# Ledger of designs, part 19: peptides against a protein of PDB entry 6B4J

Target 1, 315 residues: chain A of PDB entry 6B4J
Amino acid sequence: DITMQWYQQLQDASMQCVLTFEGLTNSKDSQAKKIKMDLQKAATIPVSQISTIAGSKLKEIFDKIHSLLSGKPVQSGGRSVSVTLNPQGLDFVQYKLAEKFVKQGEEEVASHHEAAFPIAVVASGIWELHPRVGDLILAHLHKKCPYSVPFYPTFKEGMALEDYQRMLGYQVKDSKVEQQDNFLKRMSGMIRLYAAIIQLRWPYGNRQEIHPHGLNHGWRWLAQILNMEPLSDVTATLLFDFLEVCGNALMKQYQVQFWKMLILIKEDYFPRIEAITSSGQMGSFIRLKQFLEKCLQHKDIPVPKGFLTSSFWRS

## One batch from the design tools (peptide; made by RFdiffusion4, then SolubleMPNN)

Design b1_p10_4_s3 (from b1_p10_4, 3 letters changed)
Fold by OpenDDE base, seed 5:
Structure b1_p10_4_s3 (fold): chain B 315 residues (1-315), chain A 10 residues (1-10)
Amino acid sequence: as target 1 above (315 residues)
Amino acid sequence: MPPVYFPLPP
C-alpha cells in the first residue's frame, strides 16, 4: 500500500532524526543540557506566541523561527541562542519545532479553531524554506493522528491494549485512557491545522513556487477517506472539520469536480456513516449532515471563520 | 506520495 509506505517512510525519517541528536539529548554535561534547553525554548516559544491578533507580530515570529533555522543567533529567554552551539543543534531544533506545530494543532486549535490559520500560515512558510521541517510536521501529525494519513491502525495479536489505544491516537496515562470527547477534540485540532496548512502560503515568500504540500493532498485525503469504511464518530467528526476548514479552497480549486465529490459524500458515503452511528454519537453526524445539506443547497462552501484577510496582514 | 486518483462520478 503506497499510503502506508509513505507513512512508514516519514516515521523512519523522524526516528532517524531523533537518533542524530541523541548525543545532545542524552548528554550528562551541564553545558550540553543548558544548550539543549535553550534550543528547545528557542524552537517552541515563538510557536506558542502565534496569535490571531496582528500580522506584524506573526511576521516577527516567522522571522525569528527562520533565523534560528538558518543558523543565525536569536534572543530567547534573555540569551543569544544559535543552532551552531552544538553540532546536533539544527536537527534537534527542526524536530522540536515540527513537534510544536503539531502540538499547537492538538492543543490550541483544538480549543480555538480560528487559531488554525495563523499557525498554519507560519508552518507553511517555514516548510517552503525548510522542507525537512515539513516532513517532520507530517511525521508528528501522522503519528498522533493516523486519520490525517488517513489510515486506521489495527490491533495485532499480542499487542497490549494500551499500545493499541496509543496507536489510535489516544493518550493513556496511569492505565487510564483518554475520554472520547477529549480525544476527538485533539484529533479535530490536528485535522483542522492540516487542512489549513495545505491551502495557505506565507505572503512574504516566493509565491511563484509550488506549495510544498498543497491542496492536491487535500483531494487525496478525501479520496482516501471515501475509499475506507467509516469509523464510528471519528469519520463524521473529522470529515466535517476538514471540509469546514478547506472546503472553500477545494471548491475554488476543483470546481465542478469538487461538487461531484460533495454529492458523492452526501449520497453514497453519508448513509454508510449513518449506518454505524449510535444514538449517543448523533451530534457529530447531525453536524456533518447540516453542513453538507447547507453547502449543497446554497452551492457554496463558506470561507472558514478565522481565515486570514488582507486587513490582518496590515495590522 | 503520488496523489491518489479518485475516479469522479460521471
Scores: peptide ipSAE 0.029, ipTM 0.660, DockQ to the pose 0.138
Fold by OpenDDE base, seed 3:
Structure b1_p10_4_s3 (fold): chain B 315 residues (1-315), chain A 10 residues (1-10)
Amino acid sequence: as target 1 above (315 residues)
Amino acid sequence: MPPVYFPLPP
């Protein structure tokens, strides 16, 4: 399976990255611990500062992240921090930065859907300049949200139930599995972030180059989802999330082909979702239904709420 | 990268 091979390659690369900076992370040396903490803060704090408030502030954050990844010193926690402080510093920062982007999908976007766009445009711009960060974003995303690949993890003989639940993307703490609503909320945030990344370009970069992970991956994702059996509540939720965020962009890019796919979703795939939807899951089902019907009726997909406008970049 | 294909109706 080519999709699973791609998934595994990214996971292997991510694992290899962790092994590469193991010396930094496992060091008992006080100076190494200090460097690790400084690098971790330098990588993650700027991402947490991303907001919908002003384009100028977003540019400052981008420039800071890019500077750090470029080996330049940056100010963090009142100190000058550089990836050159340790031989494993760059790998560590790239990994932690990528992890933080996905975490913002999992947490911030999950709670505030509009936050997907400013986070995604920074992530896309950084990915363009630092491809390894992009691969690590995918690795983190795929691990936390296998539905972003997409694939459905399978239970293997001898596997602990908790491990299987974790593979499905559930959080399991103290032998308690996460509630379904919280699980779907986190998955939604990550899918929305991904859907935003694949359509956005950093406006101050070289836009003549091909997007490093563009809308063709959105088309692939949809195609793969439609060739899979729907999952109760999950498919209806994430399909809506994805189409709400990137449907307009896909419509503009693929035109007639997009509408053919949307009709296929409504006429062939949606009944399959309905067949597995329980009375307690009608919310996600109805939301997807209404979205599809509205889009097909109007022959348009609205620009998503929170989409970055020219006025944002002038602020 | 996995290939892009248009799904067939079931």
Scores: peptide ipSAE 0.031, ipTM 0.646, DockQ to the pose 0.125
Fold by OpenDDE base, seed 4:
Structure b1_p10_4_s3 (fold): chain B 315 residues (1-315), chain A 10 residues (1-10)
Amino acid sequence: as target 1 above (315 residues)
Amino acid sequence: MPPVYFPLPP
């Protein structure tokens, strides 16, 4: 399967990246430890500072991240920090930066859906300039949310239940599995972030170039989902999340083809979701139903709440 | 990258 090969290739690349900077991460040297911590902070703090407050502040954050990745010194924690401080510094920073973007999907976007857009536009812009960061974003995303690939992990012979649960994206701590609502919340955040990334371009970049991971990947995602058996609660939840965030963009891009897809979802795929939906999962089901019906009735998909306007970039 | 299929899925 080509999709699974792609998944595995990204995971392998991510693992190789970790091995590459192992000397930095496993060093017992006090200076190396200090450099590691400084680089980690320099990579992650700017991402945590992303907000919906002002476009100018978002640009400052972007410029700082790009400067760091470009080998320029940046100020972090009152210190001058550069990836040149260690031969493994760039690989480490790229990995930690990508990890942090996905973590913001998992945490911030999960709690505040509107946060997807400012995070995503920075991630997209950085991806355009630093393709390796993009690959690592995908690797982290796919590992935490296999539904973003998409695939549904299956239980294998000899597998421990906890390992299977982790493969499905659940957090398991002290032999306690994460509650379903928390799981879905995290998955939703990551899918929403992904759906935002594939449609957004950094406005100060070369927009004449092709998006490094654009809406064609959104189309691919939908096509793959529709060719899979629906998973109880998960499919209804994430399909809604995806369409709410990038449905408008897909509509504009693919027009008649998109509407044919949406009709197919409503008429053919939605009944399959219904057939596996229990009474306790009706919330996600009803939400998807209402969304599809509204969109088809109005022949429009609304611009998602939190979408960055021209006024944001002038602030 | 996996191939992107523009035709509707079956």
Scores: peptide ipSAE 0.030, ipTM 0.655, DockQ to the pose 0.152
Fold by OpenDDE base, seed 1:
Structure b1_p10_4_s3 (fold): chain B 315 residues (1-315), chain A 10 residues (1-10)
Amino acid sequence: as target 1 above (315 residues)
Amino acid sequence: MPPVYFPLPP
């Protein structure tokens, strides 16, 4: 399976990255610990500052992240911080930055869907300039949300149940598995972030270049999902989330082909979802149904709420 | 990953 091979390659690269900066992370030296913490803050704080307030502020955040990744000193916590402070500093920062973007999907976007767009446009722009950060974003995303690949992790003989649950994307703490609603909320946030990344370009970059991970990956994702058996509650939830965020962009890009796919979803795939949907899971099912019916009826997919407009970039 | 385009039904 080429998809699984690609997934494994991403995970291997991510693991190799962790091994590369292990000296920095495992150091008992007080100076190394200080550098690690300063670099971690410098990588993650700007991402947490991303908001829907003003385009100018978003540009400042982008420039700060880019400067850090470019080996330039940046101000963080009242200190001048640079990846040059340690030979493993760049790898560490790239990893932590990528991790933080995915975490914002998991937490911020999960709670505030509109936050997907400002986070995604920064992530996309950084990815254009720093491809390794993009690969690490995918590695983190796909590990936390295998449905973003998509694939369904399988239980193997001798595997602990908790490990299998974690592979499925559940949080397991003190031998207690996460509740389904919280699980789906986190998965939704990550899918929404991904759907935003694949359609957005940083407006101050070279727009003549091909998107490093563009809408063609969204098309692939849909195609792969439709070729898989639906999962109870999961498929209806994530398919809705994905289409709500990037459906308009896919419609504009693929036109007639997109509508054929949407009809296929409604007429062929949706009954398969219905067949596995319990009475307690009707919420996600009904939401997807209403969305599909509305889009097909109006022959349009609305621009998602929170989509960044030209006025945002002038603020 | 090269995009695997699944054939849309005709």
Scores: peptide ipSAE 0.030, ipTM 0.659, DockQ to the pose 0.111

Design b1_p10_4_s4 (from b1_p10_4, 3 letters changed)
Fold by OpenDDE base, seed 4:
Structure b1_p10_4_s4 (fold): chain B 315 residues (1-315), chain A 10 residues (1-10)
Amino acid sequence: as target 1 above (315 residues)
Amino acid sequence: IPPVVFPLPP
């Protein structure tokens, strides 16, 4: 399976990255510990500062992240920090930065869907300049949300239940599995972030270049989902999240082909979702139904709420 | 179920 090979390749690359900087992370030396903490803060704090407030502020954050990844010194916590402070500094920063982008999907976007767009445009712009960060974003995303690949992990003989739950993307703490609503909320946030990344370009970059992970991956994702049996509640939830965020962009890009896909979803795939939907899961099902019906009736997919306007970039 | 092969537009 080509999809699973791709998944595994990204996971292997991520694991190799961790091994590469293990000297920095496991060091008992006080100076190495200090460098690690400074680099971690320099990588993650700017991402946490991303907001919908002003385009100028977003540009400052982008420039800071790019400067750090370019080996330039940046100010963090009142200190000058550079990836050159340690031979493993760049790999560590790339990994932690990518991890933080995915965490913002998992946490911030999960709670505030509109936050997907400013986070995604920065992530896309950084990915364009630093492809390794993009690969690591995918690795982190796929590990936390296998539905972003997409694949549905299966229980294997001899597997512990908790390990299976973790493979599905659930958090398990003290032998307690995460509540379904919280799980779906986190998965939704990550899918929405991904759907935003694949359609957005940093406006101050070279727009003549092909998007490093563009809408073709959105089309692939949809095609793969439609070729899979639906999963109860999950498929209806994430399909809605994906289409709400990137459906307009897909419509513009793929035009008639997109509408054929949307009709196929409504007529052929939606009954399969219905067949596995319990009475307690009708919320996600109804939401997807209403979205599809509205879009087909109006022959339009609305621009998602929170989409960055020209006025945002002038602020 | 035959795989839903959506040709990528050019």
Scores: peptide ipSAE 0.026, ipTM 0.672, DockQ to the pose 0.580
Fold by OpenDDE base, seed 2:
Structure b1_p10_4_s4 (fold): chain B 315 residues (1-315), chain A 10 residues (1-10)
Amino acid sequence: as target 1 above (315 residues)
Amino acid sequence: IPPVVFPLPP
């Protein structure tokens, strides 16, 4: 399977990255520890400051992240910080930055769906300038949310149940598995972030270049999902999340082909979801149903709430 | 990755 091979290559590259900066992460030296903490803060704090408030503030955050990745000194916590402070500094910062973008998907976007757009546009713009950060974003995203690939992890002989649960994307702490509602909420946040990344371009970049991971990957994702057996509650939830965020962009890009796909979802795939949906899972099912029916009736997919407008960039 | 052209039925 080409998709699984690609997934494994991403995970291998991510693991290799971790090994590359292991000297920095495992150092007992006081100065190395200080550098590590300063670099970690410099990489992650700007991402946490991303908000829907003002385009000018978002640009400042982007410029700060780009400057850091470019080997320039940046101010963080009242200190001048640079990736040049350690030979492993760049690899460490790229990894932690990518990890933080995905973490904002599973935490911030999960709780506030509109936050997907400002986070995604920064991530997309950074990815254009720093392809390795993009690969690491995919590695982190796909590991935490295998449904973003998509694939369903399989239980292997001799595997612990907790390890299998983690492979499925569940958090397991103190031998307690995450509740299904919290799991789905985190998966939704990551899918929404992904759906936003594949459609957004940083407006101050070289927009003549091809998107490094564009809407063609969204089309691929839909095609792959439709070729898989639906999972109870999961498929209805994530398919809705994906279509709500990037359905308008896919409609504009693929036109008649997209509408054929949407009809196929409603007529052929939706009954398969219905067949596995229990009475306790009707919420996600009904939400998907109403979305599909509304879109087909109106022959339009609305621009998602929180989509960044020209007025946002003038603020 | 070549886009998996989902063969939409004709």
Scores: peptide ipSAE 0.028, ipTM 0.665, DockQ to the pose 0.137
Fold by OpenDDE base, seed 1:
Structure b1_p10_4_s4 (fold): chain B 315 residues (1-315), chain A 10 residues (1-10)
Amino acid sequence: as target 1 above (315 residues)
Amino acid sequence: IPPVVFPLPP
């Protein structure tokens, strides 16, 4: 399977990255430990500072991340920090930065859906300038949320149940699997972040270049989902999340083809979701139903709440 | 990413 081969290549590249900086991460040297912590903070703190408040602040955060990745010194925690402080510093920072973007999907976007847009536009802009960060974002995202590929992990003979649950994206702590609602909340955040990334371009970059991971990947994702058997609660939840965030952009890009796909979702795929939906899972199902019906009735997909306007960039 | 061919109705 070509999709699985691509997924495995991303995971292999991510694993190789970890191996590349293992000397930095495993060092017992006090100076190396200090450098590691300084680099980790420099990579992750700016991402945590991303907010919906002002475009000017978002630009400052972007410039700081880009400077760090470019080998320039940046101020972090009152110290001058550079990836040049260690030969493995750049690989480490790229990995931790990518991990942090996905973590913001898993946590911040999961709780505040509108946060997807400012996080995504920074991630997209950084990806454009630093392709390796983009590949690592995909590696982290797809590992935590296989439904973002999409594929369904399979149980293999001899596999522990907990390991299979983790492959499905569940957190397992003290032999207790995560509650379904919490699982879906985290998956929703990651899907919403992904749906925002594929449609947004950093406004201060070279916009003449092709988006490094654009809306064509959104179309592919939808096509692949529709060619898969639906999963109980998961498919209805994530399909809604995806369409709410990037449906307007897909509509504008693909026009008549988008509407044909939306009709196909309603008429052919939605009954298959219904057939596997239990009474306790009706919430996600009803939400998707109402969204599809409203969009088809109005012949429009609304601009998502939190979408960045020209006024945001002037602030 | 390999292209997924999705047959859309005509």
Scores: peptide ipSAE 0.027, ipTM 0.660, DockQ to the pose 0.144
Fold by OpenDDE base, seed 5:
Structure b1_p10_4_s4 (fold): chain B 315 residues (1-315), chain A 10 residues (1-10)
Amino acid sequence: as target 1 above (315 residues)
Amino acid sequence: IPPVVFPLPP
């Protein structure tokens, strides 16, 4: 399977990245530990500062991240920090930055769906300038949310249940598996972030270039999902999340073809979702159904709440 | 990955 090969290649690249900066991460030297912590903070704090408040602040954050990745010194925690402080500094920062973007999907976007857009536009813009960060974003995203590939991990003989649960995207701490509602919330956040990334371009970049991971990947994702057997609660939830965030963009891009796909979802895929939906899971199913029915009735998909407007960039 | 343009049903 080409998709699984691509997924594995991303994971291999991510693992190789970790190995590359192992010297920095495993060092017992006090100076190396200090550098590691400074670099980690420099990579992650700006991402946590992303907000929906002002475009000017978003630009400042972007410029800081880009400067750091470009080998320029940046101020972090009252100190000048540069990836040049250690030979493994750049690889470490790229990895931690990518990890943090995905973590914002799991946490911030999961709780505040509108946050997907400012995070995604920064991620997209950084990806254009730093392709390796983009690959690492995909690696982190797909590992934490296999449904973003999409694929469904399978239980293998001899596998520990906890390892299988982790492969499915569940957090397992102290032999306790994450509650289903929290799991779905995190998966939703990551899918929403992904759906935002594939449609957004940094407005201050070279817009003549092709999006590094554009809407064609969204179309692919939908096509793959529709060719898979639905999972109870998961499919209805994530399909809704995806369409709510990028459905308008897909409609504009694919026009009649997109509407044919929505009809296919309603007529052919809904019965399959319904057949596996328990009475306790009807909420996600009903939400998806109502969304699609409204879209088909009105022949329009609304612009998602929190979508960045020209007024945002002037603030 | 080549965009698997799933042939939209005609």
Scores: peptide ipSAE 0.027, ipTM 0.663, DockQ to the pose 0.117

Design b1_p10_5_s1 (from b1_p10_5, 4 letters changed)
Fold by OpenDDE base, seed 4:
Structure b1_p10_5_s1 (fold): chain B 315 residues (1-315), chain A 10 residues (1-10)
Amino acid sequence: as target 1 above (315 residues)
Amino acid sequence: KEMEELLNLV
């Protein structure tokens, strides 16, 4: 399976990255520990500062992240910080930056769906300039949300239940599995972030170049989902999240082909979702139903709430 | 071509 090979390759690359900077992370030296903490803060704090307030502030954040990844010194916590402070500094920063982007999907976007767009446009722009960060974003995303690949992890003989739950994307702490609502909320945030990344380009970059992970991956994602058996509650939730965020962009890009896909979703795939939907899961089902019916009736998919306008970039 | 192929797989 080509999809599973791709998944595994990204996980292997991520694991190799961790091994590469192990010297920095496992060092008992006080200076190395200080450098690690400074680099971690320099990589993650700018991402946490991303907001919908002003385009100018977003540009400052982008420039700071790009400067750090380019080996330039940046100010963080009142100190000058550079990836050149340690031989493993760049690998560590790339890994932690990618991890933080996915974490913002998992936490911030999960709670505030509109936050997907400013985070995604920065992530896309950084990915364009630093492809390795993009691969690491995918690796982190796929590990936390296998539905972003997409695939549904299967229980294997001899597997512990907790390990299976973690593979499915659940958090398990002190032998307690995460509540379904919290799980779906986190998965939704990550899918929404992904759906935003694949359609957004940094406006101050070289737009003549092809998007490093563009809408063709959105089409691939939909095709793979539709070729899979639906999973109870999960498929209805994430399919809605994906289409709400990137459906308008897919419509504009693929036009007639997109509408054929949407009809197939409504006529062939939606009944399969219905067949596995329990009375307690009707919320996600009804939301998807209403969305599909409205879009087909109006022959339009609305621009998602929080989409970045020209006025945002002039602020 | 790739997109049409993917559509046909659905």
Scores: peptide ipSAE 0.032, ipTM 0.735, DockQ to the pose 0.265
Fold by OpenDDE base, seed 3:
Order: structure tokens, then sequence, then C-alpha cells
Structure b1_p10_5_s1 (fold): chain B 315 residues (1-315), chain A 10 residues (1-10)
């Protein structure tokens, strides 16, 4: 299908990127190793510094990332670092940067939902200027969270159980599979980050241009989810996460169509979720229920907590 | 139209 073709194309592009910079990553040369580490730090440290504290600091981080991707030297670890230090430097940095954005969804947003917005606005702005980074963000996101595509990986004959678990997005370490709560927490973080990216624009860019991966992809995601059988615990969790973060934006953009979608979710899809929900999974189910009921009752989707305001950008 | 079509596919 079209969705799986898109998924595969992004994975192939990501794989090709890795092959392109293999010379840098596999080099035994001491200088090449040093360059690799410097580039990796230059790509990832600024992303880890993203916070909800001040818009001015966020701008500094954005400018640093953009400068690095533009072939300009940046200061990292007390040294001047540039992608021009190696012919494969740009590809490597783009890959590692994209990987780090997704990792911040997986870790930081998972633990602090409000962190989605400052990370997402930087990611969106960088994506606008560097489309390849955006494609790599999607590739990393899809690989770690197939539910962001969305699709549900299937077990194939001859597949190891651990490999199937990894395909589902679970971490498997030392033959121990990740606990369900931790898995859902990570998936939630990534979905929340994605939901934030598709609605946010970097305020210092050309906002008249089309968003490189905008709310139409949010609508597509919802449509695809609703066309799939619900997965126990996962669907209720991630549908809530998605709607909590981007529901307000979707409401504003699609208006009557959005409400038709929400009614369809409540009346037709939610009972299907209920039918597969066990007593131990009632938390996510109840949370989604309460959210849907409240939104339909009030005919409003609240602005998500942590949404960046004009006051943030003046700080 | 695209959004309505997507909604109708659900």
Amino acid sequence: as target 1 above (315 residues)
Amino acid sequence: KEMEELLNLV
C-alpha cells in the first residue's frame, strides 16, 4: 500500500545515508575518529540543550544547528567544528541530528510532555531549511515507533521473537523485553513530538511557505489509525497523546470535518477499543474517554499545556 | 476534497 511504500522509501533513504558516511564511521584513523566525535557532539548537544526556559536561548540553539548544517564552523566542546572537516561530514551530521530529535521525543518528551513544543519548533524550522533532515527524522521516528506511520508490524515465519519485539518498538536488552509501561511512555513521547512538529512553524522563517510536513499529515495519521484494528493499550494511549497535542490545531484547521472525525472516534472507534481493553489497561482507556467526552461536550479542544506563546519568544 | 475523501475512508 501507499503508506508502506512511503515507509520503505524513507527507510531506504536512511540506510543509504548510513552507507554514504560509512567511511567516516568505520575509519580506524585517529583523526577521522576525532572528527566523527566532534561532529556527533556538535549535532547532538544543541538539541539536548533545548528547554522551555527562554525563546532567546532557543533561537541561539536553532542558529547553531542551522550554521552547522550550512557548512559554517560552530563552537563545540571548546573547539571549532565544521561539516567540511570530512567529505561525509554533512550526511553524518544530518543523520545524527535527526536521530537526536527523535531520541528527545523518546526520552525527554516521554518524561516531560511540555518539552515537545520547544523541540518540535526547532525541528520544524530546521526541516524547513534542510528537508533531508526532515526525511531522516521521519525515518528514525518510523523505525522506533511504527505507530507513527502508522502500521502494526507482523510476525513473519522464521523471525526471532526478539526481532519481532524490536519491530514493535520494544527495547530488548540481554534477552529481556522492556516493560509495557516504559514502552508506552517512549511511544507517547515520540507521538507527542510528532504531533507538535506537524503544527509548529519556526517564527523567524518565511511563514508564507507551506509547512514541509504539516497538519495534513496529522489528518492522514488519524484516518489511517481509524482504518486499522485497535491494538490493546497502544491505540488508546497514542490516540489520546496525539489529540491532546494537536487536536486544537486540527480543530482550527479542519473545523466541521474535525468534529465529524471526533464523533466517529467516540461513537464507532472507541467501542472497538473498549472491546479489547483489559482491566489492567483501564487507565489509558479512561483517559481517552474523559478527553473525548469533555471535548465533545464543550465543543472545544484545549490548547495543550506547554504550547509556546508570544511571551516565550520575547524572553 | 482530500480531507473529506480521507474521512470517508474511515
Scores: peptide ipSAE 0.030, ipTM 0.735, DockQ to the pose 0.269
Fold by OpenDDE base, seed 2:
Structure b1_p10_5_s1 (fold): chain B 315 residues (1-315), chain A 10 residues (1-10)
Amino acid sequence: as target 1 above (315 residues)
Amino acid sequence: KEMEELLNLV
């Protein structure tokens, strides 16, 4: 399976990245520990400051992240911080930055869906300039949310139940598995972030270049989802999340082909979702149903709430 | 067939 090979390559690359900065991570030296913490803060704090408030602030955050990745000193926590402070600094920062973007999907976007867009546009713009960060974003995203690949992890003989649950994307803490609602909320956030990334371009970059991970990957994702058996509650939830965020963009890009896909979803795939939906899971099912029916009836997919407008960039 | 056609667009 080419998709699984690609997934594994991403995970291997991510693992190799971790190994490359292991010296920095595991150092007992006080100065190395300080550098590590400073670099970690410099990489992650700007991402946490991303908001829907003003385009100018978003640009400042972008510029800070780009400067850091470019080997320039940046101010963080009242200190001058540079990846040049340690030979492993760049790899560490790239990894932690990518991890933080995905974490914002998992946490911030999960709670505030509109936050997907400002986070995604920064991530996309950074990805254009720093491809390795993009690969690491995918690695983190796909590991936390295998449904973003998509694939369904399989239980292997001898596997601990907790390990299988973690592979499925559940958090397991103190031998307690995450509640289904919280799990779906986190998965939704990550899917929404992904759906936003694949359609957004940083407006101050060279937009004539091809998107590093564009809507063609969204089309692939849909095609692959439709070729898979639906999962109870998961498929209805994530399919809705994906279409709500990037359906308008896919419609504009693929036009007639997109509508054929949407009809296929409604007529062929949706009944399969229905067949596995329990009475307690009707919420996600009904939401998807209503969305599909509305879109097909109106022959339009609305621009998602939180989509960045020209007025945002002038603020 | 329709699914294959859609998949071949990828």
Scores: peptide ipSAE 0.031, ipTM 0.736, DockQ to the pose 0.759
Fold by OpenDDE base, seed 5:
Structure b1_p10_5_s1 (fold): chain B 315 residues (1-315), chain A 10 residues (1-10)
Amino acid sequence: as target 1 above (315 residues)
Amino acid sequence: KEMEELLNLV
């Protein structure tokens, strides 16, 4: 399976990255520990500051992240911080930055769906300038949300139940698995972030270049989902999340082909979702149903709430 | 047929 090979390559690259900066992370030296903490803060705090408030603020955050990744000193916590403070500093910062983008998907976007767009446009813009950060974003995203690949992890003989639950994307703490609603909320946030990344370009970059991970990956994702058996509650939830965020962009890009795909979803795939949907899962099912029916009736997919307009960039 | 071809690219 080519998709699984690609997934494994991403995970291997991510693992190799961790090994590369192990000296920095495991150092007992007080100065090295200080540098590590400073670099971690410098990488992650700007991402946490991303908001829907103003385009000018978003540009400032972007410039700070880009400066850090470019080896320039940045101010963080009242100190000058640079990846040049340690030979492993750049690899560490790239990894932690990518991890933080995905974490904002599972936390911030999960709770505030509109936050997907400002986070995604920064992530996309950084990815254009720093491809390794993009690969690490995919590695973190796909590990936390295998449904973003998409694939469904399988239970292997001799595997502990907790390990299988973690592979499925569940958090397991103190031998307790997270509740299904919290799981789906986090998965939704990550899918929405992904759906936003694949359609957005940083407006101050070279937009003539091809998107490093564009809408063709969205089309691939839909095609792969349709070729898989639906998973109870998960498929209905994430398919809706994906289409709500990037359906308008896919419609504009693929036009007639997109509508054929949407009809296929409604006529062939949706009945398969219905067949596995229990009475307790009707919320996700009904939401997807209403979305599909409305889109097909109106021959339009609305621009998602929170989509960044020209007025946002002038603020 | 075209859609099936697109689905088979995965």
Scores: peptide ipSAE 0.030, ipTM 0.731, DockQ to the pose 0.380

